# Peptides against a protein of PDB entry 5T59: the designs that were tried, part 64

Target 1, 112 residues: chain A of PDB entry 5T59
Amino acid sequence: TTPTMQSTSLLTEHLGYPPISLVDDIINAVNEIMYKCTNAMEKYLMQRNIIGKKDFSDEIKIGTAKLESLLENSVDKNFDKLELYVLRNILSIPSDLLEENRFRLLHHEKLV
Target 2, 90 residues: chain B of PDB entry 5T59
Amino acid sequence: EHIRFQRLVQVCNKALEESIRKLQSWEKIHECFPNYGQTREGIENLTVCQQQVIKLWSNLSRVEFDAIFHERSIEEKLNQLDDLINKARS

## One batch from the design tools (peptide; made by RFdiffusion4, then SolubleMPNN)

Design b2_p16_2_s2 (from b2_p16_2, 6 letters changed)
Fold by OpenDDE base, seed 5:
Structure b2_p16_2_s2 (fold): chain B 112 residues (1-112), chain C 90 residues (1-90), chain A 16 residues (1-16)
Amino acid sequence: as target 1 above (112 residues)
Amino acid sequence: as target 2 above (90 residues)
Amino acid sequence: SKEEEEMKEVDKWFEE
């Protein structure tokens, strides 16, 4: 077994779910939050779309879309890094524990 | 002794902070609304909107992430993992 | 502190 596969299996057993599931939850949540934020912004501004005699509805829609794209790009970048960090450094088992004797210890301790 | 959960919280906060950083720039907000932002009322609306979005981002993320951590029992599980690792190394 | 050290590590990582 590869260290990655072995660690994933052990962590899945320990967590009760695959490590990636936690990351998925986090990413799904932030995406939902992101769109809630941009939607709220658009709605707020669209309620204030007329200033004087000018209607800025089109500009507001375009501008909000641009901000959404900006936020999307930033979220993607930063949470891709987060995923990597979590899987490598947090939800990980040190190589020394993947050795035969220590591997058994991990299983034994879990079952006791 | 217990470090993994703390790291999880830290990296989540960092990712959230960096993700919203560009929206904290007034210049970037204003450039998306070049004509609207040339009006006094428009500037006021954009200012309020920017502040509200940042607050909403922070509040929603806190609530949702805490819920995830609770549902996944991740603090307990990570603490247990730390304990197992420390025990094995001692 | 330990917390500061961990935060520095995260910060450094995000700079990459």
Scores: peptide ipSAE 0.659, ipTM 0.950, DockQ to the pose 0.115
Fold by OpenDDE base, seed 1:
Structure b2_p16_2_s2 (fold): chain B 112 residues (1-112), chain C 90 residues (1-90), chain A 16 residues (1-16)
Amino acid sequence: as target 1 above (112 residues)
Amino acid sequence: as target 2 above (90 residues)
Amino acid sequence: SKEEEEMKEVDKWFEE
């Protein structure tokens, strides 16, 4: 179930920021980490690109790019799931508490 | 009684784990470097590289995610949310 | 169960 505007508003008030902002932070972080990892891998191997009389620089660049793509696809898939899970199951308010009376209760509790 | 933050940590770990899973496969690594990996020295380099990348992935994610959670005060906020919900249902 | 077996592997990784 997609979060309602009411739920988002209540959570935003409670959190001090929109729920999606947390997810955005997480996704941005993992993307940054991902490229740091692949960059580190490329640099490590490029420092070791010559074995014997052969230069493997081109193969290293291509291979690292392939692994980067593989990781990108996996990150996208899994963190899309994460986003949905977080917004649906963690940063959510049960429907029974979204009724008017319950809404007032939650609002009241925040003010007290 | 507090469950939401626990779930957040769990789902983050799961997503991270599943994201790096394919890089944990030696076969996946090796096939990207078919000729380089035919040399003894190349295999050694790839082995170390694979290990280092996985560790880097784990370490960086832990540090960064913890920082996010702290900056967003998410544990406290989620615990409060749990409490509010439980109180409302009592 | 360790944290409900990691929430049942996060609900079978969110039902795939």
Scores: peptide ipSAE 0.670, ipTM 0.951, DockQ to the pose 0.153
Fold by OpenDDE base, seed 4:
Structure b2_p16_2_s2 (fold): chain B 112 residues (1-112), chain C 90 residues (1-90), chain A 16 residues (1-16)
Amino acid sequence: as target 1 above (112 residues)
Amino acid sequence: as target 2 above (90 residues)
Amino acid sequence: SKEEEEMKEVDKWFEE
């Protein structure tokens, strides 16, 4: 099921923020962490770029970029799933509570 | 009776776990550094690097996600939501 | 089962 305007409004009132804001925080955080990880990897290897008489700087840069892309694709895929799961199954209001009588109860309980 | 926050934690952990899975493959790592990984020292460096990245991924995500959950008061809010739903259905 | 075995691996990772 897809979130409705009514569900979003009720959840926003309950949470104090739109449900998507939580997901945005999570996704922004993981993206930041992702690049910190790949940056750390590149820096670590670049400090060890010369082995024997060979300089592997170019290979390290290319290789790290490939791993970054791999991680980016995986993060995008899995956290798109997460977003859908959270909005559909966690930050959701059952349809029976969106009926008039249940809706009023939910709103009343929040105000009282 | 409180299930939503538990599910949130579970799905976050699952997404994090699946996202890092390919980096846990030594073969994938080595393929990105074909010549560097042909040296003894290169293999050692890549091994340490792989381990450190995975640990960094795990530690940073735990700290950051916990901070988000706290800032958003999401456990409390989800528990309240569960309670409201259960109450409405009773 | 530990938390429904992690909710069946989160619904078999959300029906892949």
Scores: peptide ipSAE 0.670, ipTM 0.951, DockQ to the pose 0.110
Fold by OpenDDE base, seed 2:
Structure b2_p16_2_s2 (fold): chain B 112 residues (1-112), chain C 90 residues (1-90), chain A 16 residues (1-16)
Amino acid sequence: as target 1 above (112 residues)
Amino acid sequence: as target 2 above (90 residues)
Amino acid sequence: SKEEEEMKEVDKWFEE
């Protein structure tokens, strides 16, 4: 089941913002958090890059980049699922309420 | 009877949990630092780093998501949506 | 219960 324009309009009126805006906030937040985490990891290890007179800076940079890519791919996958789930199952209006008579009831409740 | 906000929290937690799962694997961490991880100090540093990153991930996510939910008044709005739907079906 | 077993692990993580 895919959200309709009617559903989006009703939810936007109810929420005060489009449903997708909430998802965007969530995704933007997790992306920011993701890069903060990977940056912190790189900084931590780069402060400890020399062990036994050997400099591991290059390996640390490459390794951290690999982990960042791994995390990025996982975030993309799982939060794409989240977006679909939220829009389909949480921020959704049942089809029976989108019928003419039920639709009027929703509008009436908002006006009262 | 209010179920939508509960589902939102659950799906957010699930997505966060699954996203960090691979970083929770020591094997995945170690394979990215094959020579660094062969040293005692390297192993110690990687261990601490892994733990700190996971904690940072969890803490920042909790704080930021709660802030979003508050700013968007999503619990109230979803509860109202549940009520409207239930009332319409009555 | 337990929140419907965490919503059936969020519907088997959304049908995988």
Scores: peptide ipSAE 0.668, ipTM 0.951, DockQ to the pose 0.154

Design b2_p16_2_s3 (from b2_p16_2, 5 letters changed)
Fold by OpenDDE base, seed 4:
Structure b2_p16_2_s3 (fold): chain B 112 residues (1-112), chain C 90 residues (1-90), chain A 16 residues (1-16)
Amino acid sequence: as target 1 above (112 residues)
Amino acid sequence: as target 2 above (90 residues)
Amino acid sequence: EEEEKKLEEVDKWFEE
């Protein structure tokens, strides 16, 4: 079940921010980490680009780019799943609590 | 009793682990550097690089995600949500 | 239906 406007509103009030904001923070963080990792890998190998009399700089750049793409695709796939799971199963309000009487109870508890 | 924050941590760890899994494959790493990886020094460098990247991934994700969870007070908020739900159902 | 399938996949993915 897709989160309702009512659920989002209630959770926003409870959290102090929209539920999606937490997911956005997580995704932004992992993307930053991903590029830091690939950059570190490239830098490490580029400092070791010459073996014997051969310069492997071009191969290193291409290879690192391939690994970056691989990681990027994996991050995208898995954190899309994470987003769905978090919004539907963690940052969610059960449907029975969205009924009239239950809804009032949630508001009452927050105000007390 | 309190389950939502635990689930959040679990799903984050799962996503991180699944994301880095392909980089844990030596075969995939080697395939990206076919000529470089045919040299002894190249293999050594790639081995160290692979290990360091995985460690960096793990360390940075732990630090950054913990910071997010703290800034958003998500453990407290999710515990409160669990309590509210349990109370409403009791 | 497509969304439901995705949800099922995610739920299965995180059962561990």
Scores: peptide ipSAE 0.251, ipTM 0.935, DockQ to the pose 0.688
Fold by OpenDDE base, seed 3:
Structure b2_p16_2_s3 (fold): chain B 112 residues (1-112), chain C 90 residues (1-90), chain A 16 residues (1-16)
Amino acid sequence: as target 1 above (112 residues)
Amino acid sequence: as target 2 above (90 residues)
Amino acid sequence: EEEEKKLEEVDKWFEE
């Protein structure tokens, strides 16, 4: 089912914030974590960039960038799915409760 | 009876696991460092690095997501939503 | 309001 204006309003009232705000928090968090992970990896390897007489700094930078891109693409794909799922299946109100009488019940419960 | 919060946790875990899956592949890691990974010391460094990154991913995700859920009181709110729905249907 | 608009946009993106 697709979220409606009624659902958004009711859930916002219930949650104290718009449903999308939760998803935004999650996505922002994972993006931050992703950066921290790739940065940590680069720093770790750059501290170990010389083996024998060879300097692998350039290869490390390129390789880490490739891994970052790989992770970024995966995060984007999977958390897009998460967003869809959460908004449609978790932060949702069944259609039968959006009918006139049931709609009022949800409103009434909040006010009483 | 209460199902929404459980589903939220599940979908978050799934997204996190699927996102890190490719980094769990040694082959993919090694491919990014073809010459570095031909040295014994390089292999050792990459192995440790891979393990540390995966652990960091897991730990940070757990801490940050739990903080979000707490700040948003989402478990309580979703449980209440489940209860409201169940009452309305009874 | 801004978050609501974003939700509406997301709904459009994932109309499938």
Scores: peptide ipSAE 0.152, ipTM 0.930, DockQ to the pose 0.069
Fold by OpenDDE base, seed 1:
Parts: sequence; C-alpha cells; structure tokens
Structure b2_p16_2_s3 (fold): chain B 112 residues (1-112), chain C 90 residues (1-90), chain A 16 residues (1-16)
Amino acid sequence: as target 1 above (112 residues)
Amino acid sequence: as target 2 above (90 residues)
Amino acid sequence: EEEEKKLEEVDKWFEE
C-alpha cells in the first residue's frame, strides 16, 4: 500500500517530524560514512605508495576512485530499497486505522 | 507485541551488509590495484586496508545509526505506534 | 504497477 497524505500527517504528528526525515538522516549518515571509509583507504595506501623503487601513487588514486564508485553504487541501490521498505512497512498506518472511527482514536490518544 | 523497531534495525543492518559486500571481495579489491597487488608488500597493505575499511564501516554505522535512533526517539515512537494499532484492533 | 514491482523486489531481498 502506498503511503497517503493522511498517513503522513498522522505519522508526522505522532513522530514530531515527517517520516521521510528519519530516512534522510539514515541516508545522509551512510553517505558520510562511505566517504570517510574511502578517504581513509586512500590515505592509508598513499602512505604506502612506494614499494621498492616504484611509485604506485597514480594506480592507488585510480583504484580507490573505482572502489568509491563501486561502494557508492551499492549504497544507492540498497538504501533506496531501505527507504521504500521503511516508508511502506515500518512508518506506515494500517488501512483499518485510516477509517473514520480509527482516525479519531489515533488523534484522541495523541491529544490526551 | 512490539515489532516495528526490530524491523527497522534489521533492515538497516541488511542494507549496510549488502552495501559493503562488494568490498569484502578480495578479487574486486585486487582488480583495482593490478600492479600494486603483484608485490608482496602491496598485497599485505591491501589486506590490512580491506580489513580496516570494513571495521570502520561497521563501527561508524553503529555509532551514527544509534545516535539517529536516539535523537529521533524512534524506538519509543514505534513501540507506541504498535500499541496504538493493537489497541485499535482489540 | 512499477511501485508494486519494486515492493516485491524489496520483500524478496529482505526475506533472504
């Protein structure tokens, strides 16, 4: 079931924030973590860029960029799925509670 | 009785695990550093790097996601939502 | 319909 305006409003009232805000926090966090990880990887390898008499700096930069892209694509894919699941199955109100009498109950409980 | 918060934790863990899965592949790591990985020292460095990145990913995600859940009071809110739903159906 | 397909995919993904 697709989230409705009514469901969003009720959940916003209950949560104190729109449901999408939680998802945004999660996605922003994982993106930050992702770039911290790739940056750490690049720095670690760049500190070890010379083996013998050969400098591998260029290869390291290209390689870490490839891994960053790989991770970025995976994060995008999996957290898009997460967003859909959370909004549809976790931060959702069953259809029976969207009926008139159930709607009143939810509002009443919140206001009491 | 309370199921929504547990599901939230589960889906977050699943997304994190699936996202890092490709970096857990030594073959994919090595392919990005074909010449560097042909040296003994290079292999050692890549091995340590891979391990450290995975640990960093796990540790940072745990800390940051727990902080988000706390700031948003999401466990309490989801438990309350479960209770409201159960009450309405009883 | 596209949303339904996505939902089905997500459900399968999280059932593993």
Scores: peptide ipSAE 0.232, ipTM 0.934, DockQ to the pose 0.852
Fold by OpenDDE base, seed 2:
Structure b2_p16_2_s3 (fold): chain B 112 residues (1-112), chain C 90 residues (1-90), chain A 16 residues (1-16)
Amino acid sequence: as target 1 above (112 residues)
Amino acid sequence: as target 2 above (90 residues)
Amino acid sequence: EEEEKKLEEVDKWFEE
């Protein structure tokens, strides 16, 4: 089932923030981590760019860029799935609770 | 009883694991450094680098995600949501 | 309100 405006409002009231905000935090965090990892990898290898008499700096830069792209694509794909799953299955309110009688229950608990 | 927070942790771990899976492949790493990886020293450097980046990925994600969960009080909120749902169905 | 709109937009992205 797809989240409704009503469920979003209720969850926002319950959480103190919109459900999407949690997902945004997670995605922003993993993106930051991703670039920290690839940057660390490049720096590590660039400090070891010369083997014998050959300088591998160009190959290292290209190779690291390829790995970054690979990781970026994988992160995008998998965390898109995560976003869908979280918003639809975790941060969701069952339809029976969205009915008028059950709606009162959520409000009552908040006020108590 | 309380299932939503557990599911959140599980899906986060799954997404993280699947995202880093390709970097865990030595073959893919080596393919990105075809000449560098033909040297003994290059292989050694790549091996260490691969191990370190995977560890960094794991450690940073754990720390950052735990911080997010704490700041958002998500475990408590999801447990409360589970309780509300269970009460409504009883 | 903006976040709610964003959520609705995201939902549309996955409808395809």
Scores: peptide ipSAE 0.149, ipTM 0.930, DockQ to the pose 0.070

Design b2_p16_2_s4 (from b2_p16_2 with E5K F7L E11D)
Fold by OpenDDE base, seed 4:
Structure b2_p16_2_s4 (fold): chain B 112 residues (1-112), chain C 90 residues (1-90), chain A 16 residues (1-16)
Amino acid sequence: as target 1 above (112 residues)
Amino acid sequence: as target 2 above (90 residues)
Amino acid sequence: EEEEKELEEVDEWFEE
């Protein structure tokens, strides 16, 4: 159930912005948060990179990068699903309301 | 009656929870630091780091998502959408 | 109850 142009137009009028813009905001935010988290992790461990006589800086960098990749993959997967869910099930107009009479009613209600 | 905003919050929480789930695995964390994690201090540092990252993830997500929802007035708009749909069907 | 149902639906959808 891909959003129609009509649905998108109606929702854009209602929201004041295209539905995809909300999803974009969410995805951009989580990506920013993700990198803040991984950066914080790396910084924390790099401040504690020496244990005994061993310097674990290289291992920390590699390990943090691996965790970042793991998180990236998970974020991509889950928020792709989120995007689909939001656009299909939340920011959507039922098909019966896209018909002639229902469409007019929706417009009328918005103008009143 | 009003369901769309609730769904939005729920799906956001679910996506966030599922995204961080793998980082909640100590085994996966330890595997990324095989030698570092063999030391007592390393284990302690990784434990604290894991906890802090999860908290940071949760806190930042809450703040940022709430800001987005506010800026986009999405609760009000979704409630209005629910009302419009319900009215059209009545 | 409705919250639980919605959460369940989201959970099931994410399992796909």
Scores: peptide ipSAE 0.556, ipTM 0.945, DockQ to the pose 0.116
Fold by OpenDDE base, seed 1:
Structure b2_p16_2_s4 (fold): chain B 112 residues (1-112), chain C 90 residues (1-90), chain A 16 residues (1-16)
Amino acid sequence: as target 1 above (112 residues)
Amino acid sequence: as target 2 above (90 residues)
Amino acid sequence: EEEEKELEEVDEWFEE
């Protein structure tokens, strides 16, 4: 199920931040890690670009760019799923607790 | 009893694992460096590079995600959420 | 058992 405004408000109150903020942190982190990895790969290979008097610099640059694109596509796909999973199944309030009486109880318990 | 934080860790690990899966393919790596990978030294360099990237991916993700979880106090908050839900259902 | 069950759930999600 999709998150509601009510769920978002309750979770924001409980967490001290909107649920999406956690997902944003995770996605930002993996993106940073991704580019650190591809940069490290390029740097490593560029330090070893000459073999048998042949310069492979151009091939290395193109190849690492291709791998970066491959990784980007995979990260985007999998972490989009992660975002959906987290918001639906982890940072969520069961529908039965969104009923009027249980809603009050949950809100009260968090404020006490 | 407490399940949400465990699920968070599991889904993070799964997303990380699936994201790096294609880089774990030697064929994919070699395809990107067709001439470089025809040399002995090139193959050796690519092998080390592949290993280092995968290791770096794993290490950085562990450190960064743990930092996020700590900064957001997410284990405590998710445990509390589980407790609140269980209490409300009692 | 619970951990395995949760892992299976995640696996099913990523297979979609």
Scores: peptide ipSAE 0.553, ipTM 0.945, DockQ to the pose 0.118
Fold by OpenDDE base, seed 5:
Structure b2_p16_2_s4 (fold): chain B 112 residues (1-112), chain C 90 residues (1-90), chain A 16 residues (1-16)
Amino acid sequence: as target 1 above (112 residues)
Amino acid sequence: as target 2 above (90 residues)
Amino acid sequence: EEEEKELEEVDEWFEE
C-alpha cells in the first residue's frame, strides 16, 4: 500500500520532518560513498599504471568506469527497494489507527 | 515492542550488502582489466584494490548512516511511534 | 548465525 496523506501529515508532525527526507538523506549518502569508492579505486590503480615497460592507464580508466556502472546499477536497484520498504513498513501508521476516532487519539497523545 | 528502528538498520545493511556484492566477485573485477590482470603485479594491485574498496564502502556507510540517524533522531522517534501505536491498541 | 537469521528476515521483507 502507498502512504496516505494522513499518514504523511502525522509522521511529519511526529518526526519534525517529512518521512521522505530520511530516505533522501540515505540515498544521497550512499551515492556520495559510491563515487568516493570508485574514485579511490581509479587513483590507486593509476598510481600503479606502469608494469614493466607497458602503460595501462587507458585500460585502468575504462575498467574502473565499467565497475562504477556496475555498482551504480546495483545501488539504484537495492535502494529503490529500501525506499519502498521504509516508507511502507517503517515510516507508516497502521490503517486501523487512521480511522477518525483513532486518528484524533493518536494526535492528542502526541501533543500531550 | 520496539521493532521499527531495528528493521530500519536491517534493511539499510541489506541494501548496502547487496549493492557491493558484485564487486566482491574477483572474476568480475578481473574481467574489467583483461591485460593488466594478466601480469603478476597487476593481479596483486587488483587484489589489494578490491579489498580496500570493500572496506572503504563498509566504513563510510557506517559513519554516514549513523550520522544521519543521529541528526534525524530516528531511533527515539521510531521507538516513540511504536509506543504510541501499542498504547492506542491497548 | 544471528546475522544469517537477520538476512533471512530482511529477504522476506523485500518480498512484501
Scores: peptide ipSAE 0.541, ipTM 0.944, DockQ to the pose 0.062
Fold by OpenDDE base, seed 3:
Structure b2_p16_2_s4 (fold): chain B 112 residues (1-112), chain C 90 residues (1-90), chain A 16 residues (1-16)
Amino acid sequence: as target 1 above (112 residues)
Amino acid sequence: as target 2 above (90 residues)
Amino acid sequence: EEEEKELEEVDEWFEE
């Protein structure tokens, strides 16, 4: 099922914020965490870039970039799914409650 | 009776787990550092790095997501939503 | 069991 304007309005009233705002918070958070992780990895390895007489700095930079890309793709995929799931199955109002009388009841409960 | 918040937690955990899955593969890590990983010391460094990143991912996610849920009062709101739905159906 | 059921539903959806 697809979210309707009615459900969005009711949920916004109930939550005090639009449902999408929660998803945005989650996605923004994971993106921040993702780059913190990749940055930490690069820094850790760059502090250990010389083994013997060889400098592996270039390889470390390239390798870390590859891992970052891998993680970015995975985060994008999985959290796109999460967004859909949350909006469809969690932050949703059953269709039967969106009928005239049920709709009013839900709205009335919030106001009373 | 209250199911929505539980589902939220579950889907968040699943998304986080699946996102980090490929980094849990030693083979994938090693492939990114083919020459570095041929040295004993390099292998040791990569091993520690991998473990630390995974832990950092897990810890930061837990803290940040819990903060979001608290700030948005989402557990309470979702429980209330469940209750409203149940009342309407009774 | 309800928790397990819900988790299964999530798992199934992510497999799509």
Scores: peptide ipSAE 0.550, ipTM 0.944, DockQ to the pose 0.116

Design b2_p16_3_s1 (from b2_p16_3 with F3Y T4S E9K)
Fold by OpenDDE base, seed 5:
Structure b2_p16_3_s1 (fold): chain B 112 residues (1-112), chain C 90 residues (1-90), chain A 16 residues (1-16)
Amino acid sequence: as target 1 above (112 residues)
Amino acid sequence: as target 2 above (90 residues)
Amino acid sequence: KEYSEEEIKEAEEFFS
C-alpha cells in the first residue's frame, strides 16, 4: 500500500507530527553517529601515526577518508530503504480503513 | 496484538547492522592502510580501532534511537494504531 | 515522496 495524503493527515493528527519527521530524526541521528565514529577513528590513529621513525599521517588521513566514504554510501542506501519501508508498512493506515465508514470510526475512536 | 513498534525496532536494527557491515571486514580496513598495516604495531592499532569504532557505533545508535522513540512517544502511538485497526476489523 | 516498484520490492525483500 502506497502512502497517501489522507493517510499522512490522519497519522499526523494521531502522532502529533508528520510521519516523515520520525524518519528524519532517525536519519539525522545516524549521520551524526557516523561522523563521530569516523572522527574518533582518525583521532585514534593520528595519535599513533609514528611507527619505526616513519610518519604515516598522510596515509591515515587518506585511509580514514576512504572508510568514511564507504560508510556514508552504506548508510545512505540502507536508510533510504528504511524510510520507504517504515512509511509504507509501519506508519501506515490500511486502505480499507480509509473508506468513509471506517474513517469515521477511526477518527471517533482516536478522539475518545 | 501489537506489532508495529516491534517491527520498527527490527528494521532500525537491520539498517544499522547492514550499514556497519563493511567496517567489520578486516580486509577492507587493511586495504585503506596498506603500508601502516604492514607493521606489527600498525596492525595492532587498526585492530583496536576497528573494535572500538564498532562498539561506539552500536552504543551511540542504541542510546540515541531510544531517545528519539521516547521523545516521539512512538511505542504508545503505534500500539494505539494497532488497537484502532484491530478494533475496526472486529 | 514517490518510489519505483523496483525500489519498493527491494526494500520489502530486504526487511522481510
Scores: peptide ipSAE 0.601, ipTM 0.946, DockQ to the pose 0.880
Fold by OpenDDE base, seed 3:
Structure b2_p16_3_s1 (fold): chain B 112 residues (1-112), chain C 90 residues (1-90), chain A 16 residues (1-16)
Amino acid sequence: as target 1 above (112 residues)
Amino acid sequence: as target 2 above (90 residues)
Amino acid sequence: KEYSEEEIKEAEEFFS
């Protein structure tokens, strides 16, 4: 098997779940938080949409949508980097331990 | 000795901080509400809104990420991984 | 999932 397959297999056995599952949880969480934040912002401002008898509802809707897009783009970019980094550097097995003898040791240590 | 979980927390915090950075800019907030932000009340509302959103972002992320880490037992598992690696190298 | 060398470098530098 490839080192990647070996790492995934060993880590899945160790964690009790595939490494990517943790990253998925993190990304799903931040996306949910993001939309909760933007929704809260829109609701807050829409409750304060009238100033001096002028209705700013349309501007508020457009403005909050722009901020949502800005935040969405930033979240996507930063957490794509996070996924890459976590899987490569945190949820990973060092290459020197992926050799046959080292691989067996880690697997054996897990089982005993 | 144990390094992986600490690093996980660090990179999560970094990603969260960088993601919200643009919303911390008053200029960017104001640009999205050019006429609303020309009124005194509008400025006040936007100021409070900005502060509340940033706090909400911080609080929710802390609670949700801690819950994930607990449910996945990731600190324990990463510590064990560090120990296994160190043992194999000794 | 596969990433380009540039993406890897950028992520490494970002979280360094």
Scores: peptide ipSAE 0.604, ipTM 0.946, DockQ to the pose 0.704
Fold by OpenDDE base, seed 2:
Structure b2_p16_3_s1 (fold): chain B 112 residues (1-112), chain C 90 residues (1-90), chain A 16 residues (1-16)
Amino acid sequence: as target 1 above (112 residues)
Amino acid sequence: as target 2 above (90 residues)
Amino acid sequence: KEYSEEEIKEAEEFFS
């Protein structure tokens, strides 16, 4: 089923916030975590950048940037799917309950 | 009876697991550090780094997502939603 | 927000 303005308004009333706000919190959190991870990786390796007589600083910077991009692309792809799934299947109201008669019942149950 | 919150947790875990999958590949890690990884010490450092990053990813995501779920009262709200829907259909 | 049928199908299969 496709999310509608009607379902969004009902869910917003129920949740106290729009359904998309939860997804936004999740996505913002994972992005923050992602950059904390890649930053920690770079710092760890940069503290160990010299092996023998060779300085690997440039290779470490390039390598960690590549890994960051790889992780970033994966996060974007997977959490785009998550957003779609959550809004359609979890934070959703069945279409049969959005009919006129059932819609009133849902409102009544919420307010009573 | 209550299904929505469990599904939310499941899909979050799946997305997190799939997102970190590529960093779990030693081959992909090594490819990013071709010369550094040719040294014994470099391999050791990369190994520890890979393990620590994966652990950090797991720990931070658990703590942060639980905090979000708590702040949004999402388990309670989704349980109530399940109850309302089931009640309306019975 | 709107999604294509292919995107919907892919997400449904991914989390099935």
Scores: peptide ipSAE 0.602, ipTM 0.946, DockQ to the pose 0.903
Fold by OpenDDE base, seed 4:
Structure b2_p16_3_s1 (fold): chain B 112 residues (1-112), chain C 90 residues (1-90), chain A 16 residues (1-16)
Amino acid sequence: as target 1 above (112 residues)
Amino acid sequence: as target 2 above (90 residues)
Amino acid sequence: KEYSEEEIKEAEEFFS
């Protein structure tokens, strides 16, 4: 089911933060990790850029950039799906409990 | 009974696994370094590099995601959410 | 945020 404002409000109250904040943390983290990985790759290879008196620095830079792009695209795609799935299926309240009477019940249970 | 946090972990792992899949391909790695990878030493370096990056990805993801989950108290909150929902349906 | 039905379906299939 599609998240609603009501669901978001209830979850925000329960979590102490908006559901999207958790997703943002996750996405920010993976992006940071991604660039750390590609940077590490470039640094490692650049320390080993000369083989048989040939300097492969340019190829290493280009190659690492290509891998970075591939990883960026994959991260973007997969974590866009993750955001959607998490907000719809994990950080969500079933629609049957968003009815007026059930809404009151959940709110009451939280406060008591 | 408690299902949401487990599902969160699963979906995170899936996204992480699929994101790194291309880098797990030796062919894909080699394609990015066509001349470098034609040397024995280059192949060795790329092999080690590939392994290290994948391990770094896995380790950093584990540490950072666990930290996020802890800071957000998400396991507890999701368990409570499950309990609230189950109670409401009882 | 708004998602298309196709995007929703794809995500559901991906993680299910």
Scores: peptide ipSAE 0.600, ipTM 0.946, DockQ to the pose 0.924

